# Designs tried in a protein design run: peptides against a protein of PDB entry 1Y74. Part 26

Target 1, 57 residues: chain A of PDB entry 1Y74
Amino acid sequence: LGLERDVSRAVELLERLQRSGELPPQKLQALQRVLQSRFCSAIREVYEQLYDTLDIT

## One batch from the design tools (peptide; made by RFdiffusion4, then SolubleMPNN)

Design b2_p16_6_s4 (from b2_p16_6, 9 letters changed)
Fold by OpenDDE base, seed 1:
Structure b2_p16_6_s4 (fold): chain B 57 residues (1-57), chain A 16 residues (1-16)
Amino acid sequence: as target 1 above (57 residues)
Amino acid sequence: ELAELVAELEALLARL
């Protein structure tokens, strides 16, 4: 859940930054798409399971 | 405000 929360907050920040218009939106939008991708979600699930199993945190 | 949002985003990305 820590990684899920961090990704969700990162997406929220990217949306705010895109709405501000102070930065070029293309790279921000690309990063948001990566964070919301099925690939990122699958990696997140694997990492969360590994952390739970290995008791790293 | 922009600098704060960018700094928080950078900190979150560094944790991934």
Scores: peptide ipSAE 0.421, ipTM 0.849, DockQ to the pose 0.865
Fold by OpenDDE base, seed 4:
Structure b2_p16_6_s4 (fold): chain B 57 residues (1-57), chain A 16 residues (1-16)
Amino acid sequence: as target 1 above (57 residues)
Amino acid sequence: ELAELVAELEALLARL
């Protein structure tokens, strides 16, 4: 849950930064796509399980 | 502020 929350907040910040127009959006959009990718989601699920089980967070 | 949003984003990315 902690990592999932942090990723969700990071995506929200990337969306705000893209909407502001103060920065070139392409790299921000690419990072957002990576964080929202199926691969990153699958990795997040595994690590969330480990962190919750081992209390290593 | 832009700088504050960027700093928060950097801190979040460092926690992954």
Scores: peptide ipSAE 0.424, ipTM 0.850, DockQ to the pose 0.858
Fold by OpenDDE base, seed 5:
Structure b2_p16_6_s4 (fold): chain B 57 residues (1-57), chain A 16 residues (1-16)
Amino acid sequence: as target 1 above (57 residues)
Amino acid sequence: ELAELVAELEALLARL
């Protein structure tokens, strides 16, 4: 689904940005933790189920 | 480039 792909790409970008050392890593790491949190995963699952149920393309 | 990576990240976050 588009959301899972977008979250995965966002995490990849955050990891690249942290490795570059050009930006303070703490806020980037905090954002990555939010995107990988159980809460964010649960929301993603609910959205995926809703899209499947509503047959929204 | 740093600016391109940040811009792509911002665009992705705006879609969530």
Scores: peptide ipSAE 0.419, ipTM 0.849, DockQ to the pose 0.881
Fold by OpenDDE base, seed 3:
Structure b2_p16_6_s4 (fold): chain B 57 residues (1-57), chain A 16 residues (1-16)
Amino acid sequence: as target 1 above (57 residues)
Amino acid sequence: ELAELVAELEALLARL
């Protein structure tokens, strides 16, 4: 739950930063693509299950 | 504004 929210917020921030034009968009876009990748989504799902199971506060 | 957004992003990335 926390990781999914953090990733979603990170993507939102990357989109805002890209739209601002104050930073070169290419690296921000690359990071966004990584965070939205199928690999990161699969890892997120595993971690969410682990955190839910372990009740890691 | 930019610095705050970057700082929040860095903090989020550090939590992953």
Scores: peptide ipSAE 0.422, ipTM 0.849, DockQ to the pose 0.875

Design b2_p16_7_s3 (from b2_p16_7, 10 letters changed)
Fold by OpenDDE base, seed 5:
Structure b2_p16_7_s3 (fold): chain B 57 residues (1-57), chain A 16 residues (1-16)
Amino acid sequence: as target 1 above (57 residues)
Amino acid sequence: LLERAIQEVEELARQA
C-alpha cells in the first residue's frame, strides 16, 4: 500500500492549486487540513494494518 | 495548472 505517499502527493497538488489563484483557496485548504488531520492519519494506519493482516487482493 | 492537477488526482484515485 502507498496510501501515505498518495495522501502526501494529494496535499502537494492542493498546495499548488492554492498558490495558482485559479480557485478560491478556502475549500482547498479545508480539504488539506482534513487530509493532514490526526483523524485521517489514524484511519489510514488502521486501514493499512487491516490490509496487511487480511491480505486483501 | 488546474487541469493537470485534476488529471494527476484522477490517476491516483484509479490506482488506489
Scores: peptide ipSAE 0.022, ipTM 0.463, DockQ to the pose 0.110
Fold by OpenDDE base, seed 2:
Structure b2_p16_7_s3 (fold): chain B 57 residues (1-57), chain A 16 residues (1-16)
Amino acid sequence: as target 1 above (57 residues)
Amino acid sequence: LLERAIQEVEELARQA
């Protein structure tokens, strides 16, 4: 499952955007916090377990 | 930078 990698890549992009100053950093930082939250991690873990079990192609 | 970030997000969305 590429989901963990994709989330990590999304966080990396958000960090770059925050450093560029091209956008107000507050909303980007809030989104980063959500993606790195225990909630999102728990949902990802459940999704990965269900995906492995159900073989959702 | 923003345009490149959008392109990468769109690419990730196509792979999901």
Scores: peptide ipSAE 0.021, ipTM 0.458, DockQ to the pose 0.109
Fold by OpenDDE base, seed 1:
Structure b2_p16_7_s3 (fold): chain B 57 residues (1-57), chain A 16 residues (1-16)
Amino acid sequence: as target 1 above (57 residues)
Amino acid sequence: LLERAIQEVEELARQA
């Protein structure tokens, strides 16, 4: 599972987009906060456990 | 275990 890596990469890209000024930063920052939230970490952990158990490829 | 994990995620979602 690369979900942790993919979330980390998504956050990096959101930070770059916020610095570019090409897009309104407020919604990008809100999305970054969601991805870094305890809620997002909890659903990721549940997903990883289910993935390992159910072998959903 | 799974049901408890779901309940914890749902509670975290309500707090966000």
Scores: peptide ipSAE 0.022, ipTM 0.497, DockQ to the pose 0.037
Fold by OpenDDE base, seed 3:
Structure b2_p16_7_s3 (fold): chain B 57 residues (1-57), chain A 16 residues (1-16)
Amino acid sequence: as target 1 above (57 residues)
Amino acid sequence: LLERAIQEVEELARQA
């Protein structure tokens, strides 16, 4: 599913932004921690399973 | 760099 790829890409972009120093890193790091959390991964997994089961377009 | 990151996020949002 595109969702796992999109989340991985979002994390990659957040890491680049943190390294550039163009923005205060604290909020970017907090968002990255949320996206990489067990909670977020569990919600993603449930969503992917429901998507496959219900054939949602 | 920020403008490029925004463009990539906007592209992802259009594909979702």
Scores: peptide ipSAE 0.022, ipTM 0.461, DockQ to the pose 0.109

Design b2_p16_8_s1
Fold by OpenDDE base, seed 3:
Structure b2_p16_8_s1 (fold): chain B 57 residues (1-57), chain A 16 residues (1-16)
Amino acid sequence: as target 1 above (57 residues)
Amino acid sequence: LLQEAIEEARRLEREA
């Protein structure tokens, strides 16, 4: 699983979208804060650790 | 852990 890399890439894209002004920045910034939160990181870590062991589908 | 996760989720809902 490359979730850490994919989340980092998603944050980078959100920062670019905020600077472009094509979309209202407030909701993009809120989504970025969620993706960078301690909560989201902890959930990601647990998911990555258990992914190969548990059938989550 | 579970209580801390619930409190953090509620914090994120208020900040969004």
Scores: peptide ipSAE 0.026, ipTM 0.503, DockQ to the pose 0.050
Fold by OpenDDE base, seed 2:
Structure b2_p16_8_s1 (fold): chain B 57 residues (1-57), chain A 16 residues (1-16)
Amino acid sequence: as target 1 above (57 residues)
Amino acid sequence: LLQEAIEEARRLEREA
């Protein structure tokens, strides 16, 4: 799993969407804040560590 | 821009 890379790419896309003005920026900014939150990062790190050792498929 | 972002999100979902 490359979840860190995928989350970083999702944040980059959200920043581009916010700058374009094509969509109301408030919900996009809120989602970016969630993805960059310490809570989301901690859950991601735990999931990545467990995925390498556990068969969760 | 929105269409490209949706297509990218769908790619990431398939590759995850």
Scores: peptide ipSAE 0.022, ipTM 0.480, DockQ to the pose 0.107
Fold by OpenDDE base, seed 1:
Structure b2_p16_8_s1 (fold): chain B 57 residues (1-57), chain A 16 residues (1-16)
Amino acid sequence: as target 1 above (57 residues)
Amino acid sequence: LLQEAIEEARRLEREA
């Protein structure tokens, strides 16, 4: 499961949205900080481990 | 740009 790549892509898109001014940047920046947090990384790691274990396909 | 981000999010959701 490549969630690290997907999170990195989400952060890239959030940075683009912040620069475009199409949306208020403050909430986008807050979301970016959450996605880049050690907490989110730890949850992602747990999810990846569980996904690999429980994958029945 | 928002539309591109929505389309990308939908792509990632289908690939997960």
Scores: peptide ipSAE 0.022, ipTM 0.480, DockQ to the pose 0.082
Fold by OpenDDE base, seed 5:
Structure b2_p16_8_s1 (fold): chain B 57 residues (1-57), chain A 16 residues (1-16)
Amino acid sequence: as target 1 above (57 residues)
Amino acid sequence: LLQEAIEEARRLEREA
């Protein structure tokens, strides 16, 4: 499971979209803030650790 | 709570 990498890639893409100006940046920036939040990181860590243990399909 | 959940997840990972 590579959620940390995928979240990091999602943030990178959000930053590119914000710079392009093709979309209103406010919602993209809000999503980026959520993805980079301590809470989101902690939930991701719990999920990554439990995923292998519980064999979540 | 959240720290405890992380610690429990890490425990389960070590026991698996």
Scores: peptide ipSAE 0.021, ipTM 0.399, DockQ to the pose 0.025

Design b2_p16_8_s2
Fold by OpenDDE base, seed 1:
Structure b2_p16_8_s2 (fold): chain B 57 residues (1-57), chain A 16 residues (1-16)
Amino acid sequence: as target 1 above (57 residues)
Amino acid sequence: ELLRAIEEAERLEREA
């Protein structure tokens, strides 16, 4: 499960959206901060470990 | 470290 890559891509897209000015940047920046938080990283790591354990394929 | 992750979660909740 490559969640780290997907989160990194999501952050990149959020940065592009902030620069485009098509959407209010404040909420996009807040979401970026959440995705880059130590909390989100810790939850991602736990999820990846559980996913690997429960993956039956 | 889990305690730092919890502290960060609580901060993010207060800022939302």
Scores: peptide ipSAE 0.042, ipTM 0.595, DockQ to the pose 0.049
Fold by OpenDDE base, seed 5:
Structure b2_p16_8_s2 (fold): chain B 57 residues (1-57), chain A 16 residues (1-16)
Amino acid sequence: as target 1 above (57 residues)
Amino acid sequence: ELLRAIEEAERLEREA
């Protein structure tokens, strides 16, 4: 499971989009803040643990 | 720590 890597990649892409100016940056920045939050990190950790334990197909 | 994660979630909800 590469969820941490995928979240990190999503944040990188959001930063690029913010710099391009093609989209209003406020919502992109808000999404970035959510993805980098302690809440999302905790949920990700729980999900990864459950995935490893239950072997969810 | 889950309590801090809950507090962060509540903060994010209020700021949105």
Scores: peptide ipSAE 0.044, ipTM 0.596, DockQ to the pose 0.049
Fold by OpenDDE base, seed 2:
Structure b2_p16_8_s2 (fold): chain B 57 residues (1-57), chain A 16 residues (1-16)
Amino acid sequence: as target 1 above (57 residues)
Amino acid sequence: ELLRAIEEAERLEREA
């Protein structure tokens, strides 16, 4: 499970989209802030730890 | 730290 890498890639793509000016940047920036938040990181960490020990499929 | 994560979540909710 590579959620950290996928989240980092999502943030990178959001930054590119904001710089392109093709979309209103406000919602993209808000989503980026959420993904980079301590809350999102803590939830991700808990999920990754549980995923390694529990078969939740 | 979960307490800081909760506080950050509450902040994000107020800013939305």
Scores: peptide ipSAE 0.043, ipTM 0.594, DockQ to the pose 0.049
Fold by OpenDDE base, seed 3:
Structure b2_p16_8_s2 (fold): chain B 57 residues (1-57), chain A 16 residues (1-16)
Amino acid sequence: as target 1 above (57 residues)
Amino acid sequence: ELLRAIEEAERLEREA
């Protein structure tokens, strides 16, 4: 499971979209802040630790 | 720890 890498890639893509001006940047920036938050990191860590032992559907 | 992560989530919700 490589969620940390995938989240990092998502943030990189959001930064590129913000610079392109194709979309209103405010909501993209808000999403980036959420993905980089302590909350999102803590949830990711718990998910990665439990993923192989729990069937979460 | 999770408590501070929850407090951060509540902060993000108020700032959005």
Scores: peptide ipSAE 0.044, ipTM 0.592, DockQ to the pose 0.050

Design b2_p16_8_s3
Fold by OpenDDE base, seed 2:
Structure b2_p16_8_s3 (fold): chain B 57 residues (1-57), chain A 16 residues (1-16)
Amino acid sequence: as target 1 above (57 residues)
Amino acid sequence: LLEEAIREAERLEREA
């Protein structure tokens, strides 16, 4: 799992969408803030560590 | 731009 890379790419796409003005930016900015939050990062790190040690497939 | 972002999100979902 490259969840850190995928989250970073999702944030990049959200920033592009916000700059285009094609969509109301407020919800996109809120989602970006959630993905960049310390809480989301901590949950991601726990999940990645467990995935490396447990067969969850 | 939105359609490109959707296609990239669907790619990431399949590769995760």
Scores: peptide ipSAE 0.022, ipTM 0.481, DockQ to the pose 0.106
Fold by OpenDDE base, seed 3:
Structure b2_p16_8_s3 (fold): chain B 57 residues (1-57), chain A 16 residues (1-16)
Amino acid sequence: as target 1 above (57 residues)
Amino acid sequence: LLEEAIREAERLEREA
């Protein structure tokens, strides 16, 4: 699983979209804060640890 | 889910 890399890429794209000004920046910033939160990181870690053992769809 | 969100973000970045 490359979820850490994929989350980092998603944050990078959100930062680019936030700077473009074409979308409401406040919602993009809120999503970025969620993805960078300790809670999201902890859930990601649990998901990565269990992924090979559990059939998660 | 995350891959779909990334694909959508990359689409929006190209349209911006």
Scores: peptide ipSAE 0.020, ipTM 0.484, DockQ to the pose 0.442
Fold by OpenDDE base, seed 1:
Structure b2_p16_8_s3 (fold): chain B 57 residues (1-57), chain A 16 residues (1-16)
Amino acid sequence: as target 1 above (57 residues)
Amino acid sequence: LLEEAIREAERLEREA
């Protein structure tokens, strides 16, 4: 499970969308701030730990 | 660009 990579890619895509002007940038920037928050990182780490523990494959 | 972001998100969802 590479959630850190996937979150980093999501942030990159949000930055591209903000620069294109195809969407209102304010909500995209707010979402980027959430994804880069310490709270989101802590939730990701908990999820990764649980996933590793519950993975039966 | 939005369509590219959607396609990439769908790829990540399938690989997770």
Scores: peptide ipSAE 0.021, ipTM 0.477, DockQ to the pose 0.082
Fold by OpenDDE base, seed 5:
Structure b2_p16_8_s3 (fold): chain B 57 residues (1-57), chain A 16 residues (1-16)
Amino acid sequence: as target 1 above (57 residues)
Amino acid sequence: LLEEAIREAERLEREA
């Protein structure tokens, strides 16, 4: 399971999109904040711990 | 299930 890597990649892409100016930055920044939040990190950790046991699809 | 959990997490983060 590579959720930490995938979230880190998503944040990197959001930062690039914010710098390009092609999209309004506010919503992209809000999504970045959610993905980097302590809450989202805690949910990710729980998911990573339970994934193999529960076979979540 | 994962996509639903992500959507729920995003909702809860906005409400916190």
Scores: peptide ipSAE 0.024, ipTM 0.518, DockQ to the pose 0.068

Design b2_p16_8_s4
Fold by OpenDDE base, seed 5:
Structure b2_p16_8_s4 (fold): chain B 57 residues (1-57), chain A 16 residues (1-16)
Amino acid sequence: as target 1 above (57 residues)
Amino acid sequence: ELERAIREARELERQA
């Protein structure tokens, strides 16, 4: 499960979108802050642990 | 371990 890499890629794309100026940056920055929050990281870690334990595939 | 991580995540949710 590569959620950490996917979240990192999502943040990178949000930073590019903010720099392009094609979209209002405020909501993109808010989403980036959520994805980089300790809460989101803790939820990701819990999800990865559950996924590895339950073998949901 | 999992129960501790869930409790920590819930505490961080309440602080956000």
Scores: peptide ipSAE 0.037, ipTM 0.585, DockQ to the pose 0.036
Fold by OpenDDE base, seed 3:
Structure b2_p16_8_s4 (fold): chain B 57 residues (1-57), chain A 16 residues (1-16)
Amino acid sequence: as target 1 above (57 residues)
Amino acid sequence: ELERAIREARELERQA
């Protein structure tokens, strides 16, 4: 699945938005921390394994 | 393997 790549791209975009200063950086940083958390990574891994096993489209 | 990953994810959820 491309989910790992999509999450990595979302984090990259959040870092760019934080550097622009156009949005409150604290909320963007909080969202980045959630996406990079061990919990979010473990959930992503479970989903990737389910899709690999069940061929869910 | 999948059942282990689900248990690990649930444990991390309780610790967060």
Scores: peptide ipSAE 0.039, ipTM 0.586, DockQ to the pose 0.035
Fold by OpenDDE base, seed 1:
Structure b2_p16_8_s4 (fold): chain B 57 residues (1-57), chain A 16 residues (1-16)
Amino acid sequence: as target 1 above (57 residues)
Amino acid sequence: ELERAIREARELERQA
């Protein structure tokens, strides 16, 4: 699964949106912090391991 | 590996 890459791309896009000023930066920054949290990283790792084990297509 | 990751995720979920 490319979830790590997709999360990294989502963070990059959130940083661009924060710089554009089109959206409230505080909520975008809060979402970025959540995506970069140890909790989200642990959940991603569990999901990737379960996906490999269960072969969810 | 998986059981450790599940335990760690559950502990972090309780703190969130």
Scores: peptide ipSAE 0.037, ipTM 0.583, DockQ to the pose 0.035
Fold by OpenDDE base, seed 2:
Structure b2_p16_8_s4 (fold): chain B 57 residues (1-57), chain A 16 residues (1-16)
Amino acid sequence: as target 1 above (57 residues)
Amino acid sequence: ELERAIREARELERQA
């Protein structure tokens, strides 16, 4: 499971989109803040641990 | 360890 890498890539893409100015930055920045939040990181960690334990394919 | 992480996640959810 590579959720940490996928989340990091999603954040990178959001930063690029914010810099392009093609989209209103406020919602993109809000989503970036959510993905980088301590809460989201903790939920991801729990999910990864459960996935590894339960082998949910 | 998992139970601790679940507890921490729930605490952070209440603070969000």
Scores: peptide ipSAE 0.039, ipTM 0.587, DockQ to the pose 0.034

## One batch from the design tools (peptide; made by RFdiffusion4, then SolubleMPNN)

Design b2_p17_1_s3
Fold by OpenDDE base, seed 1:
Structure b2_p17_1_s3 (fold): chain B 57 residues (1-57), chain A 17 residues (1-17)
Amino acid sequence: as target 1 above (57 residues)
Amino acid sequence: VDKLVEELRQELLEKLL
């Protein structure tokens, strides 16, 4: 689904930012952990179900 | 950095919300 791809892209960008070393990694890692959490995945699943139902193009 | 931060902002604000 589109949102899963977008979350995966956001995680990839966070990993690239962490590897650059130009920013403090802790907040980036925390955000990555949130995006990869079971809680975020459950919210995303609900969002995707609503998106499919409401046809929010 | 700035480009990657902007790309991340775009993904989070325009793609996820």
Scores: peptide ipSAE 0.118, ipTM 0.700, DockQ to the pose 0.128
Fold by OpenDDE base, seed 2:
Structure b2_p17_1_s3 (fold): chain B 57 residues (1-57), chain A 17 residues (1-17)
Amino acid sequence: as target 1 above (57 residues)
Amino acid sequence: VDKLVEELRQELLEKLL
């Protein structure tokens, strides 16, 4: 589903930003931790189930 | 940096929300 791919892309971008060293890593790491959290994964699963059920275009 | 920040902003605001 699109959301899993978009989350994975956002994490990839955050990892690239952290590796550049041009920005303080703490806020980027905090956002990455949120996106990779069990909570975010559970919300994504519910979203995907609702999307499949409601056929939201 | 600016390009990567903008790409990240677009993913979070236009794709995830």
Scores: peptide ipSAE 0.117, ipTM 0.700, DockQ to the pose 0.080
Fold by OpenDDE base, seed 5:
Structure b2_p17_1_s3 (fold): chain B 57 residues (1-57), chain A 17 residues (1-17)
Amino acid sequence: as target 1 above (57 residues)
Amino acid sequence: VDKLVEELRQELLEKLL
């Protein structure tokens, strides 16, 4: 779904920012951990179920 | 840096919210 792709893109951008070394990595890594957390995965699952139920195109 | 930060900002604000 779009949300899964958008989360994956955000994680990719965070990884690129961490690899640049131009910014302190701690906050970037913390945000990446949040986006990859079970909590965000559960929210995405609920969103996907609603999307399937509403038959949103 | 600035371009990647802006791309991240857009991804989070326009697509995740």
Scores: peptide ipSAE 0.115, ipTM 0.699, DockQ to the pose 0.081
Fold by OpenDDE base, seed 3:
Structure b2_p17_1_s3 (fold): chain B 57 residues (1-57), chain A 17 residues (1-17)
Amino acid sequence: as target 1 above (57 residues)
Amino acid sequence: VDKLVEELRQELLEKLL
């Protein structure tokens, strides 16, 4: 689904930025933790269920 | 760095919001 793909892409970019070592990792890691949190996963699950119910592509 | 930061900005602001 669009949201899952977009969140996964944002996490991939954050991981690449952290691996470069050219930026302070703390804020990047904090943002990644938010995007991978149980809260964000629960929002994604609700979003995906709504899309399944409404058959919105 | 700059390219990856811009790609991240676009992903977060244009696709997630």
Scores: peptide ipSAE 0.111, ipTM 0.698, DockQ to the pose 0.079

Design b2_p17_1_s4
Fold by OpenDDE base, seed 2:
Structure b2_p17_1_s4 (fold): chain B 57 residues (1-57), chain A 17 residues (1-17)
Amino acid sequence: as target 1 above (57 residues)
Amino acid sequence: VDQLVQELQQELLEQFL
């Protein structure tokens, strides 16, 4: 499952966008906080477990 | 900026589909 990689890439892109200074950082930082939250990590773990159980191709 | 926003949108969309 690529979900951990895709979340990690999304966080990297958000950090690059914040460092550019061309956009207001508050919304980007809020989205990064959601993606790095314990809630998002728990939902990812449940999704990965369900995917492995349901054999969704 | 625009390219990084497009890449971010793509990475987020792929997590929900």
Scores: peptide ipSAE 0.180, ipTM 0.758, DockQ to the pose 0.081
Fold by OpenDDE base, seed 1:
Structure b2_p17_1_s4 (fold): chain B 57 residues (1-57), chain A 17 residues (1-17)
Amino acid sequence: as target 1 above (57 residues)
Amino acid sequence: VDQLVQELQQELLEQFL
């Protein structure tokens, strides 16, 4: 599903930003933890179900 | 850094709009 790919890409970008050392890692790590949380996954499932129901082409 | 931040912002924005 598109949202799973986009979150996976966002996590990859956060890991690259953390490895650069140019930004404080704590906020990037906090955002990564949110994106990888069960809460974020449950929200994505609801959005995907709503998208399928609303046929937003 | 700036390009990676921009790409991250786009990937996040596309999930909320």
Scores: peptide ipSAE 0.181, ipTM 0.756, DockQ to the pose 0.082
Fold by OpenDDE base, seed 5:
Structure b2_p17_1_s4 (fold): chain B 57 residues (1-57), chain A 17 residues (1-17)
Amino acid sequence: as target 1 above (57 residues)
Amino acid sequence: VDQLVQELQQELLEQFL
């Protein structure tokens, strides 16, 4: 679904920002950990199930 | 950096709207 792609792109951008060294890596790494967490995946799964149930095209 | 931050902000915003 679009949401999985957008999360994956956000993680890629966070990894590029961490590699640049121009920003403090700690907050970027914390955000990446949130996006890759089981909690974020469970929220995404609930949204996907709601989308399928509501037949939103 | 600024462009990558802007792209990251857009990708995050699209998840909440």
Scores: peptide ipSAE 0.179, ipTM 0.758, DockQ to the pose 0.082
Fold by OpenDDE base, seed 3:
Structure b2_p17_1_s4 (fold): chain B 57 residues (1-57), chain A 17 residues (1-17)
Amino acid sequence: as target 1 above (57 residues)
Amino acid sequence: VDQLVQELQQELLEQFL
């Protein structure tokens, strides 16, 4: 599903930016925590279930 | 850093368009 890939790529980029040490890590870590939150996971699961139900290829 | 920030902005924007 596009959304899972896009979230996973955004998290990977945030982890690379945090490891560079060139930016203040706190805001990057906060954004990563939001993207990896149970809320974002639950929204993704609902989205996946809707796609499976609607057979939107 | 700049390129990684641009890629992150693109991936985040694609979730809302």
Scores: peptide ipSAE 0.175, ipTM 0.758, DockQ to the pose 0.080

